# Peptides against a protein of PDB entry 3J47, part 96

Target 1, 121 residues: chain A of PDB entry 3J47
Amino acid sequence: IRLTNQLKSLKGLQSKLKDVVEYLDKVINKELPINHTILGKLQDVFNLLPNLGTPDDDEIDVENHDRINISNNLQKALTVKTNDELMVIYISNLVRSIIAFDDLIENKIQNKKIQEQRVKD

## One batch from the design tools (peptide; made by RFdiffusion4, then SolubleMPNN)

Design b2_p28_7_s3 (from b2_p28_7, 19 letters changed)
Fold by OpenDDE base, seed 3:
Structure b2_p28_7_s3 (fold): chain B 121 residues (1-121), chain A 28 residues (1-28)
Amino acid sequence: as target 1 above (121 residues)
Amino acid sequence: DLVKEMQEIISKLQEKIKELEEQLKKEQ
């Protein structure tokens, strides 16, 4: 039961991350303009993530030891070898941040499609 | 530039989540 619920929640997260990638692809391809509100919310997500940087960028800016510890704990939790409970907490915070702008992504995509239809008519 | 970096980070996160899904599936 617990594991099945975790897998269901994880599939939900995978779907939302796919929507984010599809949005970013449309921005890269100039199909959508840059939306600073969406990008700001995505930056908030990244600020909650550990430095997913390459292992070669050892320039961890030493100025925030507490952020480094939170980042390291989150990195350890996202590396599947450590504390499932901490991982669930961090993923839940990430999910909350992603859900908070998912509606903005979808609305922006829809509004652009409607505008393109109106210009063709 | 920034948007591509953001996409790369999301892609790395997707891969880690997929790895987690595969591990949880092996425990069933």
Scores: peptide ipSAE 0.166, ipTM 0.739, DockQ to the pose 0.281
Fold by OpenDDE base, seed 2:
Structure b2_p28_7_s3 (fold): chain B 121 residues (1-121), chain A 28 residues (1-28)
Amino acid sequence: as target 1 above (121 residues)
Amino acid sequence: DLVKEMQEIISKLQEKIKELEEQLKKEQ
């Protein structure tokens, strides 16, 4: 039950992030004008997530043979678990910010699709 | 430029969220 609810919430977040990427792609392609309200909300999200730009240090070089693997796996598992716990906190803040403009993104995408259909008819 | 950087950050976040989804699926 708890895990199923977490997966459902995560899928909802994935859908919202997909809508954000689709919106940004349309802005990059000049299909939509820049909306400073949407971009301002995304900036607020990024300011809450200082570590999103760090490449995952998950490339700790596997080059040291033979004695560190169990302690490193536990420390990596604890670091991953701690990073996952911190990530859940950050994701929760991100979700609160995204919900505030998700309807605006969807409305802009839909309105553009409707306008493009009307020009083809 | 800024919009592209924002899109890249969101894409990285999507990847991490996908990894979390896969981990949660392995725990079921």
Scores: peptide ipSAE 0.187, ipTM 0.754, DockQ to the pose 0.275
Fold by OpenDDE base, seed 4:
Structure b2_p28_7_s3 (fold): chain B 121 residues (1-121), chain A 28 residues (1-28)
Amino acid sequence: as target 1 above (121 residues)
Amino acid sequence: DLVKEMQEIISKLQEKIKELEEQLKKEQ
């Protein structure tokens, strides 16, 4: 039950992030004007995120010390679990921030599609 | 420039979230 709810929440977040990427692509391509309200909210989101690490920082060298390794694997597992629990808290805050402007993003994309249709007719 | 940087951060975040989704799926 708990894991299913976490996966459902995570899928919801993935969908919303996809909408954010689509919006940013349209802004990059000059299809939409820069909206400082949307960008300001995204900056607030980024300020709430922990340092995601560089892709290289997650390569904690697996290669040394078998007997300290049960304590280190437990400490790694606890650190990973603690990091995952912290990530869930940050993700929850991120989701709340994204929900606050998701409708605004979708409305801007839809309004542009409607304008493009009206220019073709 | 700023919008491209934001796009890169969002892409990294999407990757980490996908990794977390795969981990949670392995625990089910």
Scores: peptide ipSAE 0.171, ipTM 0.742, DockQ to the pose 0.259
Fold by OpenDDE base, seed 1:
Structure b2_p28_7_s3 (fold): chain B 121 residues (1-121), chain A 28 residues (1-28)
Amino acid sequence: as target 1 above (121 residues)
Amino acid sequence: DLVKEMQEIISKLQEKIKELEEQLKKEQ
C-alpha cells in the first residue's frame, strides 16, 4: 500500500515535469511568450534542489545552510532505497510546488494548439 | 540562455525520478 502510493505520486510528478519541459520547449522555440509566474515557480523548485545544476555550479553559497541540508537529504532520499518516509515528504513538496502552476502550463499549451489548428483551417 | 539551463535542470530531475521509479518497482 505505501509503496503503491509512492509510485502513484512519483508518476504524477513525472507527468507534471513532462508538461514543464513541453512548456519550456515552446518558450525556447518562441511559440509561447515567457511567463514570469511559471519561471518564478520553477526557480522555487530549483531552490529546493541546488545540486541538480551542472557540475560547474560549485558555488557553495555558504549562507543557505537550510537549503543545503534539504538538498542533501532529498538527494539521499532519491538514491537510498531505505528512506521511503523522507522521500515521500520531499516528493510531496516538489509536487506541491509544481501543482501551483501546472494548470497554467496546460491551459497555455492547449490554447496554443487550438490557435494553430484554427490557422491551418 | 536561462530557459535552456532551467530545461536542463528539469531533465536531470526527470532522470533521477525515473531512476527512483525503477528502484521502487524492484521492491514490489
Scores: peptide ipSAE 0.192, ipTM 0.759, DockQ to the pose 0.312

Design b2_p28_7_s4 (from b2_p28_7, 21 letters changed)
Fold by OpenDDE base, seed 4:
Structure b2_p28_7_s4 (fold): chain B 121 residues (1-121), chain A 28 residues (1-28)
Amino acid sequence: as target 1 above (121 residues)
Amino acid sequence: SLVSLMQQVISKLQQLIEEKQKEIEELK
């Protein structure tokens, strides 16, 4: 039961992150305009993420003290194999943050697909 | 660009989550 719930939480997060990647790809390809509401919510998520060791991590400013604390705790939870409970808690918080704008992302992607179909018809 | 940076971070996060998911599956 516990491991199943952990896996379910991870799968949920993966699904939401896939939606974000799809949105960002469309923005990069200039298929969608930049939406400041979506990007603002995504920035909130990034401020909650640990340093993932990306080359550009230094370009992500974590200014909020509370966000820094959450980020550090998440990093600890992700690195310690035996601390699965903390990992689930922080992943759940990330999922909730992403859900806050996921519907908006989906709506934008769907609207674009509908428009592209109408142009092909 | 900021959007490209965001894409890179999300991709890295996805990789880490997949690794953790694999680790949990191996414990079953």
Scores: peptide ipSAE 0.104, ipTM 0.672, DockQ to the pose 0.297
Fold by OpenDDE base, seed 2:
Structure b2_p28_7_s4 (fold): chain B 121 residues (1-121), chain A 28 residues (1-28)
Amino acid sequence: as target 1 above (121 residues)
Amino acid sequence: SLVSLMQQVISKLQQLIEEKQKEIEELK
């Protein structure tokens, strides 16, 4: 039961992250305009993310000691090869931040797909 | 660009989550 619930939560997070990647890819490819509201909310997510080995990640959290601690804790939680309760807590905080823009991202992606199909028909 | 960086970070996070999912599945 516990492991199943954790797996379900991770699958939910994975799905949301996939939507984010798809959106960002479309923005990079100039298929969608930059949406500053989405990007601003995404920045809030990144402020909770650990240094994932990108040189620019360190610049996002420099100003808030509490955010740095949260980020470090998330990193530790994600690297531990155990069913750690701390991982669930930190992922839950991350998910709450992601949910803030997920609906908007999904709407933008769907609208674009509909328009592209209409042009092909 | 900032957008490209964001995509890289999210992609790395996805990888970490997939690894965790695999670990959890192996414990079942």
Scores: peptide ipSAE 0.112, ipTM 0.686, DockQ to the pose 0.295; fails the geometry check
Fold by OpenDDE base, seed 3:
Structure b2_p28_7_s4 (fold): chain B 121 residues (1-121), chain A 28 residues (1-28)
Amino acid sequence: as target 1 above (121 residues)
Amino acid sequence: SLVSLMQQVISKLQQLIEEKQKEIEELK
Protein backbone atom coordinates (compact mmCIF):
# COMPACT_ATOMS: atom_id res chain seq x y z
CA ILE B 1 0.00 0.00 0.00
CA ARG B 2 2.61 2.62 1.02
CA LEU B 3 4.92 1.77 -1.89
CA THR B 4 1.98 1.86 -4.30
CA ASN B 5 1.06 5.35 -3.13
CA GLN B 6 4.65 6.50 -3.56
CA LEU B 7 4.70 5.06 -7.07
CA LYS B 8 1.45 6.82 -7.93
CA SER B 9 2.85 10.14 -6.69
CA LEU B 10 6.01 9.69 -8.76
CA LYS B 11 3.95 8.89 -11.86
CA GLY B 12 2.03 12.12 -11.35
CA LEU B 13 5.27 14.06 -11.14
CA GLN B 14 6.57 12.35 -14.29
CA SER B 15 3.46 13.39 -16.18
CA LYS B 16 3.93 17.03 -15.20
CA LEU B 17 7.61 16.94 -16.13
CA LYS B 18 6.66 15.48 -19.51
CA ASP B 19 4.47 18.53 -20.14
CA VAL B 20 7.43 20.76 -19.30
CA VAL B 21 9.68 18.83 -21.70
CA GLU B 22 7.08 19.11 -24.46
CA TYR B 23 6.87 22.87 -23.95
CA LEU B 24 10.64 23.32 -23.94
CA ASP B 25 10.99 21.21 -27.09
CA LYS B 26 8.47 23.44 -28.84
CA VAL B 27 10.37 26.54 -27.71
CA ILE B 28 13.70 25.06 -28.88
CA ASN B 29 12.13 24.20 -32.24
CA LYS B 30 10.73 27.78 -32.46
CA GLU B 31 7.19 26.41 -32.60
CA LEU B 32 6.30 28.49 -29.53
CA PRO B 33 7.67 31.83 -28.40
CA ILE B 34 9.56 32.06 -25.14
CA ASN B 35 7.17 32.83 -22.31
CA HIS B 36 8.95 34.70 -19.54
CA THR B 37 6.32 33.80 -16.95
CA ILE B 38 6.77 30.08 -17.60
CA LEU B 39 10.56 30.40 -17.65
CA GLY B 40 10.41 32.34 -14.37
CA LYS B 41 8.48 29.49 -12.75
CA LEU B 42 11.00 26.99 -14.14
CA GLN B 43 13.77 29.11 -12.68
CA ASP B 44 12.07 28.78 -9.29
CA VAL B 45 12.28 25.00 -9.69
CA PHE B 46 15.93 25.15 -10.69
CA ASN B 47 16.75 27.43 -7.77
CA LEU B 48 15.96 24.39 -5.63
CA LEU B 49 18.28 22.28 -7.80
CA PRO B 50 21.42 24.33 -8.61
CA ASN B 51 23.62 21.23 -9.10
CA LEU B 52 21.24 19.06 -11.15
CA GLY B 53 23.00 20.42 -14.21
CA THR B 54 25.24 18.27 -16.38
CA PRO B 55 28.19 16.59 -14.60
CA ASP B 56 30.38 19.19 -16.29
CA ASP B 57 28.74 21.90 -14.17
CA ASP B 58 30.60 20.58 -11.11
CA GLU B 59 33.18 23.25 -11.94
CA ILE B 60 30.69 26.12 -11.74
CA ASP B 61 31.40 27.78 -8.42
CA VAL B 62 27.81 28.26 -7.37
CA GLU B 63 28.42 31.24 -5.08
CA ASN B 64 25.69 30.25 -2.64
CA HIS B 65 26.96 27.48 -0.38
CA ASP B 66 23.45 27.03 1.03
CA ARG B 67 22.01 26.36 -2.43
CA ILE B 68 24.73 23.80 -3.09
CA ASN B 69 23.86 22.02 0.14
CA ILE B 70 20.15 21.92 -0.72
CA SER B 71 20.87 20.53 -4.19
CA ASN B 72 23.29 17.96 -2.85
CA ASN B 73 20.73 16.88 -0.28
CA LEU B 74 18.06 16.53 -2.96
CA GLN B 75 20.35 14.53 -5.22
CA LYS B 76 21.38 12.41 -2.28
CA ALA B 77 17.76 11.89 -1.28
CA LEU B 78 16.87 10.88 -4.85
CA THR B 79 19.85 8.55 -5.32
CA VAL B 80 20.31 7.10 -1.83
CA LYS B 81 17.68 4.74 -0.37
CA THR B 82 18.17 5.85 3.21
CA ASN B 83 16.63 9.32 3.16
CA ASP B 84 13.01 8.93 2.07
CA GLU B 85 11.88 11.73 4.37
CA LEU B 86 14.09 14.33 2.71
CA MET B 87 13.07 13.01 -0.69
CA VAL B 88 9.40 13.61 0.13
CA ILE B 89 10.12 17.17 1.28
CA TYR B 90 12.11 18.09 -1.82
CA ILE B 91 9.73 16.41 -4.25
CA SER B 92 6.81 18.20 -2.58
CA ASN B 93 8.52 21.55 -3.10
CA LEU B 94 9.23 20.72 -6.73
CA VAL B 95 5.63 19.62 -7.30
CA ARG B 96 4.31 22.88 -5.86
CA SER B 97 6.52 24.88 -8.20
CA ILE B 98 5.58 22.72 -11.21
CA ILE B 99 1.84 23.00 -10.51
CA ALA B 100 2.21 26.79 -10.60
CA PHE B 101 3.08 26.76 -14.33
CA ASP B 102 1.66 23.44 -15.63
CA ASP B 103 -1.67 25.04 -16.56
CA LEU B 104 0.18 27.87 -18.31
CA ILE B 105 2.19 25.38 -20.35
CA GLU B 106 -0.91 23.47 -21.40
CA ASN B 107 -2.72 26.67 -22.31
CA LYS B 108 0.15 27.88 -24.50
CA ILE B 109 0.42 24.55 -26.31
CA GLN B 110 -3.34 24.44 -26.88
CA ASN B 111 -3.50 28.03 -28.07
CA LYS B 112 -0.81 27.33 -30.64
CA LYS B 113 -2.70 24.29 -31.93
CA ILE B 114 -5.87 26.37 -32.24
CA GLN B 115 -4.03 29.09 -34.17
CA GLU B 116 -2.50 26.55 -36.55
CA GLN B 117 -5.91 25.03 -37.18
CA ARG B 118 -7.43 28.45 -37.88
CA VAL B 119 -4.78 29.14 -40.51
CA LYS B 120 -5.61 25.85 -42.25
CA ASP B 121 -9.36 26.65 -42.37
CA SER A 1 20.99 28.16 -24.41
CA LEU A 2 19.15 28.52 -21.10
CA VAL A 3 16.19 26.60 -22.55
CA SER A 4 18.45 23.75 -23.64
CA LEU A 5 20.02 23.62 -20.18
CA MET A 6 16.57 23.50 -18.59
CA GLN A 7 15.66 20.62 -20.90
CA GLN A 8 18.76 18.71 -19.82
CA VAL A 9 18.03 19.24 -16.12
CA ILE A 10 14.43 18.11 -16.52
CA SER A 11 15.56 15.05 -18.46
CA LYS A 12 17.96 14.19 -15.64
CA LEU A 13 15.19 14.62 -13.08
CA GLN A 14 12.94 12.34 -15.13
CA GLN A 15 15.70 9.73 -15.18
CA LEU A 16 16.10 9.89 -11.40
CA ILE A 17 12.36 9.46 -10.91
CA GLU A 18 12.32 6.50 -13.28
CA GLU A 19 15.18 4.90 -11.37
CA LYS A 20 13.26 5.37 -8.11
CA GLN A 21 10.15 3.86 -9.63
CA LYS A 22 12.16 0.83 -10.68
CA GLU A 23 13.62 0.54 -7.19
CA ILE A 24 10.15 0.70 -5.63
CA GLU A 25 8.85 -1.96 -8.01
CA GLU A 26 11.77 -4.22 -7.09
CA LEU A 27 10.85 -3.87 -3.40
CA LYS A 28 7.27 -5.05 -4.00
Scores: peptide ipSAE 0.101, ipTM 0.670, DockQ to the pose 0.294
Fold by OpenDDE base, seed 5:
Structure b2_p28_7_s4 (fold): chain B 121 residues (1-121), chain A 28 residues (1-28)
Amino acid sequence: as target 1 above (121 residues)
Amino acid sequence: SLVSLMQQVISKLQQLIEEKQKEIEELK
């Protein structure tokens, strides 16, 4: 029972993440406008990622360094199988953000598909 | 771009979740 419910929840999460990827692809391809609310919430999740950089790299240029550090730290957290605790925290925050905006993402994708079909007819 | 970075992160998360799902299915 518990494992079945966990698998169902994971499948649901995979579906939601797929919707997010599809949305981001549409934004990258300029098919949909950027939604700053969605991107801002995702950015907040990424900013909650601990600096997986060694604490000694604190000395180099603050402004460009924060974005590069967040990216490198996130990539390192996601690639290092051994950092399960950090992954759980990040996934939990990401899941909350994705659930909150999933309906908005789906509505935008569907509305665009409907508009594209109307132009082809 | 920030959007491209977010897409890469989400794609990695999808892969990790898929791997964990497979692991759980193998434990059944």
Scores: peptide ipSAE 0.099, ipTM 0.664, DockQ to the pose 0.239

## One batch from the design tools (peptide; made by RFdiffusion4, then SolubleMPNN)

Design b2_p29_3_s1 (from b2_p29_3, 17 letters changed)
Fold by OpenDDE base, seed 2:
Structure b2_p29_3_s1 (fold): chain B 121 residues (1-121), chain A 29 residues (1-29)
Amino acid sequence: as target 1 above (121 residues)
Amino acid sequence: KEKLIEEMKKVIEELQKLVEEKQKQLEEL
């Protein structure tokens, strides 16, 4: 029962993260205009998330000693089976932030599909 | 602006990978 609820919650988070990536790709490809409200809410996620190192940050600029400690805490909370309470807190804050703009992302993608259909008809 | 969106995408993709690894660990139990 508890594991099934955790798997369901994690699958819900995975789906929402996919919708965020699909939205960001459409903005990068200039298919959608930059929405400052959605970007502001994503920035709130990144301010609540300790720096998830980009896979290309093999350049540790030695000046960010305070940012390295927080990245290690989220990765450690998400990778280490031994701190379920910190994992639940970080994931809950992340999920709350993502839920607050997922409906905005979906509405923007749907509105674009409707406009593209109206131009083809 | 475009660089910031690409950096944001990379961070979300890394978070997806961490979530997928946890999902796999829970499905193997």
Scores: peptide ipSAE 0.200, ipTM 0.782, DockQ to the pose 0.315
Fold by OpenDDE base, seed 5:
Structure b2_p29_3_s1 (fold): chain B 121 residues (1-121), chain A 29 residues (1-29)
Amino acid sequence: as target 1 above (121 residues)
Amino acid sequence: KEKLIEEMKKVIEELQKLVEEKQKQLEEL
């Protein structure tokens, strides 16, 4: 039961992350305008994940000891070896930020479809 | 602006890989 609920929650997170990538692709392809509210919420997700840095940037500075600790704690939390309670807090905050972002994406996609239909009628 | 969105996309794609790896590990248990 607990494991099945964790799998279901993780699958839900994976689906929402897919919706985020699909939205960003539409913005890159100029199919959607850049939304500052959506971009701000995505930046909030990155502020909670300070070092999901692409492994291709071999040079940024030793001055954020707290960002390295949060990244190591997230990667260690994902690697199953330090404090289950802190792991649940970090994942819960991440998931909450991604849910709030997904709701904004869905609302904008729906509003665009409604506007396109109103211009066609 | 476009560069920042591309960097943001890459980070979300890495998070997707990490979540997928965890899902696979949990499905093997």
Scores: peptide ipSAE 0.203, ipTM 0.791, DockQ to the pose 0.340
Fold by OpenDDE base, seed 4:
Structure b2_p29_3_s1 (fold): chain B 121 residues (1-121), chain A 29 residues (1-29)
Amino acid sequence: as target 1 above (121 residues)
Amino acid sequence: KEKLIEEMKKVIEELQKLVEEKQKQLEEL
């Protein structure tokens, strides 16, 4: 029961992260205008994820000891065995930020579709 | 601006990989 609910929650999170990537691709491709409210919510997610940095950024800026601890803390926090109350609060805030962000993306995509339909009519 | 959005995308793609890995670990139990 608990494991099934956790798996369902992770599937929901995975779907929302996919919607985020699809939105960012549309912004990169200039199919959608840059929304500063949406980008601000992504920045809130990144402030909650200080070590999600791709290994492909060839700018070695030297603060590697506290950064390794937070990536390991995120990986640990995503493990079912993390009994750290601070990590549970952190993940709960991250998931809440991603949920609120997904709702903003969906609303933005819907509003664009409605505007495109009104221009065709 | 475009470089920042690409960096933000890469970060979300890394988070996706982490979530997928954890989902797989839970499906194997």
Scores: peptide ipSAE 0.193, ipTM 0.776, DockQ to the pose 0.346
Fold by OpenDDE base, seed 3:
Structure b2_p29_3_s1 (fold): chain B 121 residues (1-121), chain A 29 residues (1-29)
Amino acid sequence: as target 1 above (121 residues)
Amino acid sequence: KEKLIEEMKKVIEELQKLVEEKQKQLEEL
């Protein structure tokens, strides 16, 4: 029961992350215009995760020591069975940011489809 | 702007890989 619920939650997170990548690809391919509200919510995710993006940039900016600790703590929360209350808060904030972002993507895709339909009629 | 979106995509792809690895580890238990 607990394991099945954890697997269901991870599958839900995986689906939302896929929708995020698909949206970013549509923006890169110029199929969708840049949305500053959506990008702001992604920035909120990255502000919680300063080191998930560059295994290959050896720019150890020494000013990021607190950011490195937050990222290492979240990577440890995702990689290690740590019952750290702080890590649960970071994961919860990340998940909230991803959900709010997914809702904004869906609303934007729906609004674009409605506008394209109204221009064809 | 385009570089920032590409960097953002790489971060999300790494997070996907971590979630997939965790899912696999939980399916093997």
Scores: peptide ipSAE 0.214, ipTM 0.792, DockQ to the pose 0.335

Design b2_p29_3_s2 (from b2_p29_3, 19 letters changed)
Fold by OpenDDE base, seed 1:
Structure b2_p29_3_s2 (fold): chain B 121 residues (1-121), chain A 29 residues (1-29)
Amino acid sequence: as target 1 above (121 residues)
Amino acid sequence: MEELIKNMQKVIEELQKLVQEQQELLKKL
C-alpha cells in the first residue's frame, strides 16, 4: 500500500514535469510568448532545490560537467543522510511548487486558446 | 533570456531522470 501510493505520486510528478518541459519547448520555439509569472514560479521551484547554485570553488572543467555536477549534487543531497523528516518536508514543498506551476501553465494555455477562438468568431 | 529558459529546461529534464530512477528503485523493492 505505501509503496504503491509513492509510485502513483512519483508517476503524477513525472507527468507534470513533462508538461513543464513541453511548455518550455514551446517558449524556446517561439510558439508561446515568454511569461514572466511562469518563469518566476519555475525559479521558486529551483530555489527549493538544494545547492544548484554553488559550484564549490575548486576545479575548472567547463563543457560536459554541469549536467553531472547538478545530478551528483542533487543525488548527494538526497543520499547524504539529511534527517528523513527534512527530506520529506523538502520533497513535499518541491512537489507542491511543481503542481502549482503546472496549474498555472494549463490555465495560461487555456486562456490563450479562448482568446484565439474569440478572434476567429 | 532564451539561454536561461534552456538552462531551466535542462534542470527539469534532470529532475525527470531522478524521478524515473526513484520509480525504478521502488519497483525493485
Scores: peptide ipSAE 0.100, ipTM 0.723, DockQ to the pose 0.339
Fold by OpenDDE base, seed 5:
Structure b2_p29_3_s2 (fold): chain B 121 residues (1-121), chain A 29 residues (1-29)
Amino acid sequence: as target 1 above (121 residues)
Amino acid sequence: MEELIKNMQKVIEELQKLVQEQQELLKKL
């Protein structure tokens, strides 16, 4: 039961991350206009990712490593058994932020479709 | 702007890989 629920939750998260990539592709391809509110919410999600990997305040080298550090720090955080409760809270906040972001994407796509229909009638 | 969006996309793709690796690890348990 617990393992099946974890797998289902991760599969849900993977689907939402895919919907984000597909949105960003449509924006890159100029199929969708840039939405600064959506991009700002995505930045909020990214700002939470470095904080998932730091139990130890030692040395923010503030130059050019954010991407490799996010994957390694998140992987390290998911592997570090030493603060499971805080990690679950941070992951739960990240997941809530991604869901709220996905709901915002879907609402904006739907609103665009409704506007495009009203221009064809 | 386009570079920022490509940067965001790459980070999301890295997160997708990590989530997939965790799923494959959990399927082996």
Scores: peptide ipSAE 0.089, ipTM 0.706, DockQ to the pose 0.343
Fold by OpenDDE base, seed 2:
Parts: structure tokens; sequence; C-alpha cells
Structure b2_p29_3_s2 (fold): chain B 121 residues (1-121), chain A 29 residues (1-29)
């Protein structure tokens, strides 16, 4: 029962993350205009990622380090068995922010379709 | 701006990979 609910929740999260990637692809391909409110909410999601501030480990190039650090820090935050309770609270806040962001994407796509219909009539 | 969006997409793709890895671990238990 508990494991099945966790798998269902992770499957739901995976679907919402896919919807976010498909939105970003449409923005990159210029099929959708850049929406600063959506990008701001996505930045809020990233700011909720634990800034696993640098373990002091000296010397590799400042321009590639920030991109690899977010992936490695997120892997470390999800794989470091640092108190199962703090991890559950963190994941719950991240999931809530991703759901609220996906609902915003859907609402903006629907509003664009309604505007495009009104210009054709 | 386009580079920022591409970076945001890469972070979401890494999150998808991690969520998939956690699903596969939970299916083995």
Amino acid sequence: as target 1 above (121 residues)
Amino acid sequence: MEELIKNMQKVIEELQKLVQEQQELLKKL
C-alpha cells in the first residue's frame, strides 16, 4: 500500500515534469512566446532546490561548474540518506511547486488558444 | 534568454532521470 502510493506519486511527478519539458521545447522553437511569469515560477522551483553549497573542493573552471553542480547537488540531495523526514518535506514542497507551475502552463496555453480562435472569427 | 530556457530544460531533464531512477529502485523492493 505505502510503496504503491509512492510509485503513483512519482509517476504523477514524472508526467508533470514531461509537460514542463514540452512547454520549454515550444518556447525554444518559438511556437510559444516567452512568458516571464512562467519562467519566474520555474526559477522559484529551482530556488527551492537545496543549494547544497559547494563542498570545499578546489579548482575546476567557473563556467561549466554551475551547470554540473545543480545536477550533482540534486543527485546528492536525493541519494544522501540525510534524515528521511527532511527529504520527504523537501520533495513535498518541490512537488507542490511543480504542480502549481504545470497548472499555470495549462492555463496560459488554453488562454492563447482562445485568443487565436477569436482572431480567426 | 534562449540559453536560460535551455538550461532550465536540462535541469528538468535531470529531475526526470532522478524520478525514473527512484521508480526503478522502488519496483525492485
Scores: peptide ipSAE 0.092, ipTM 0.706, DockQ to the pose 0.334
Fold by OpenDDE base, seed 3:
Structure b2_p29_3_s2 (fold): chain B 121 residues (1-121), chain A 29 residues (1-29)
Amino acid sequence: as target 1 above (121 residues)
Amino acid sequence: MEELIKNMQKVIEELQKLVQEQQELLKKL
């Protein structure tokens, strides 16, 4: 029961993260206008992330490391700060921010479609 | 602005990967 609920919650989180990527792709492709309220809420999500961009001063290698460093620093931020309670609070706030952000994306897409319909009529 | 959005996308793709890794670990238990 507990494991099944955790897997269901992680699948829900994965879906919401996908919806956010799809929104960002549509903005990059100019299919959607840049929404500063949406980007500001995404920045709030990233500002909750523990410093994903401090190079730990301890491993040399040039030019291909930005992806591996973000993954390793996020994994290290998730694993090395062994205050399980602060990590649960942090993940809970991150998940809440992602859900509220996804709801904001969908509401803005729907409102845009309704406005575009009203201008054609 | 485009670079900021691309950087935001990369961070979300890494979060998706970590969530998938956690799902695969939980399926092995």
Scores: peptide ipSAE 0.095, ipTM 0.717, DockQ to the pose 0.330

Design b2_p29_3_s3 (from b2_p29_3, 19 letters changed)
Fold by OpenDDE base, seed 3:
Formats: sequence, structure tokens, C-alpha cells
Structure b2_p29_3_s3 (fold): chain B 121 residues (1-121), chain A 29 residues (1-29)
Amino acid sequence: as target 1 above (121 residues)
Amino acid sequence: MSELIKQMQEVIDQLKKLVEELEEQLKKE
């Protein structure tokens, strides 16, 4: 029962992250206008990310490793049992911010469609 | 602006991958 609810919650988070990617793709493809409020909220999400890109001081290779290090250090931060409470608070705030962001995307897409309909009538 | 959006997308894709890895770990327990 507990594991099934955790798995359902993770699938819900994965769906919301997919909706965010799909929004960013539509903005990159110029299908949607850039919304500074949406991007600002996503920046707030990223600014709440602890610096998961500080190398612990033990391997210098300076030009292609930063992208792999963010994933590995986030994975380490999620797997390293030494700050579970702060990590749970952080993930909870991240999830809340992603949900509020998804609701904002949907509301803005709907408002744009309503405006485009009102200009055609 | 386009580069910032691409960087944001890359971070979200990494977060999706980590969530998938966590789901796979929870299925092995």
C-alpha cells in the first residue's frame, strides 16, 4: 500500500515534468509565445535546486562534465542519506512549484485560445 | 532566451530521468 502510493505520486510528478517539457518544446518551436511569468516560476524552481553542480573537490576535468555532474550530484543528493529531511522538504517544494507552474501553463494556453477565438468572431 | 529555455529543458529531462530511476529502484524492492 505505501509503495503503491509512492509509485503513484512519482508517476504524477513524471507526468507534470513531461507537461513542462512539452510546454518548453512549444516555446522553442515558436508555437507558443514566451511567457516571462512562466519562465520566472521555472527559474524559482531552479534557484531552489541546491548547487548540485559544485564538484566535491576531487576530480578536475573542466569542459564536458558539468551536465553529467548535475545528474550524478542530484542522484547522490537524493541517495545520500545524510540530509533526508531537507531533501524531502526540497522535493516537496519542487513538486508544489511544478504543479503550480503546470496550472499556470494550462491557464495561459486556455486564455490564449479564448483570445484567438474572440478575435475571429 | 532560446539558450536559457534549452538549458531549462535539459534540467527537466534530467529530473525526469532521475524520477524514472527512482521508480525502477522502488520496483526492485
Scores: peptide ipSAE 0.026, ipTM 0.564, DockQ to the pose 0.333
Fold by OpenDDE base, seed 4:
Structure b2_p29_3_s3 (fold): chain B 121 residues (1-121), chain A 29 residues (1-29)
Amino acid sequence: as target 1 above (121 residues)
Amino acid sequence: MSELIKQMQEVIDQLKKLVEELEEQLKKE
């Protein structure tokens, strides 16, 4: 029962992450205009990613290594089981931000379709 | 701007992969 609910929740998260990718693809392809509110909410999702940097590299190199490190650090945190409670809080915040972002994408796509219909009538 | 959006997409693709890996781990338990 608990595992089935966790699996269902992860599938729901995977679906919403897919909708985010499909939105970003449409923006890259210029099929949708850039929405700064959507991109701002996506940035809020990234800012909620804990810097799971290992406390053991005092090397300041500003500008392009941080993103691969954030993904690897998230993957390490998810694999290392070292703080299940902080991981649950983090995942819960990430999931809430992704849901709010997905709802915003859907609302913007629907509003665009309604505007395109009103210009054809 | 286009580069920032591509970089955001890459991070989301990585998050999708992590969610898939977690789903596979939960199916093995």
Scores: peptide ipSAE 0.038, ipTM 0.594, DockQ to the pose 0.343
Fold by OpenDDE base, seed 5:
Structure b2_p29_3_s3 (fold): chain B 121 residues (1-121), chain A 29 residues (1-29)
Amino acid sequence: as target 1 above (121 residues)
Amino acid sequence: MSELIKQMQEVIDQLKKLVEELEEQLKKE
């Protein structure tokens, strides 16, 4: 039961991460305009990623922003069996942040479809 | 700005992969 709920929550996160990727692809391809609110909140998510790997390092060494460190810190947080609760809290916060993007993404896609329909009528 | 969006997409792809790995671990338990 607990494992099934964790798996369901994780599948939900995976789906929402896919929706964020698909949004970023559409923005890169100039199919959608840049939404600064989505990008700002996504930056907030990235700024929270280092805090999963170092619960005790009050020094955000902002200078080593190599894409490798974020993946390694999250992978380290996933491999450390003692961080299961911190990982669940983090995934929950990440999911909440991404759900708030999904509504904004869907609203942007719908608004574009409505504009494209109005130009055809 | 375009480069920042590409960097953000790459980080999201890495997060997606880690979520898939975690899902696989949870399926083995």
Scores: peptide ipSAE 0.020, ipTM 0.483, DockQ to the pose 0.349
Fold by OpenDDE base, seed 1:
Structure b2_p29_3_s3 (fold): chain B 121 residues (1-121), chain A 29 residues (1-29)
Amino acid sequence: as target 1 above (121 residues)
Amino acid sequence: MSELIKQMQEVIDQLKKLVEELEEQLKKE
C-alpha cells in the first residue's frame, strides 16, 4: 500500500516533469513566447535543489562535472541513512514546486488559447 | 536568454531521469 502510493506519486511527478520539458521545448522552438513568471517559478524549483557543491572545494571546472555530481550526490544522499528525513522534506518541497509550476504552465496555455479564440470570433 | 532556457531544460531532463531511476528502484523492492 505505501509503496504503491509512492510509485503513483512518482509517476505523477514524471508526467508533470515531461509537461515542463515540452513547454520549454516550445519556448526554445519559438512556438510559445518567453514567460518570465514561468521561468521565475522554474528558478524557484532550481533554488530548492540542494547545491550539491561539496562543502570544501573552491576549484573551477563548470562545463562537464555538474551532470555527474547531481546524480552521484543524490545517490550518496539516498545511501546515507542519516539524511532520510531531510531527503523526504526536500523531495516533498521539490514535488510541490513542480506541481505549482505545471499548474502555472497549464493556466498560461489555456489563457493564450482563450485569447486566440477571442481574436478569431 | 535562449541558452538559459536550454540549461533549464537540461536540468529538468536530469530530474526526469532521476525520478525514472527512483521509480525503477522502488519496483525492485
Scores: peptide ipSAE 0.030, ipTM 0.584, DockQ to the pose 0.344

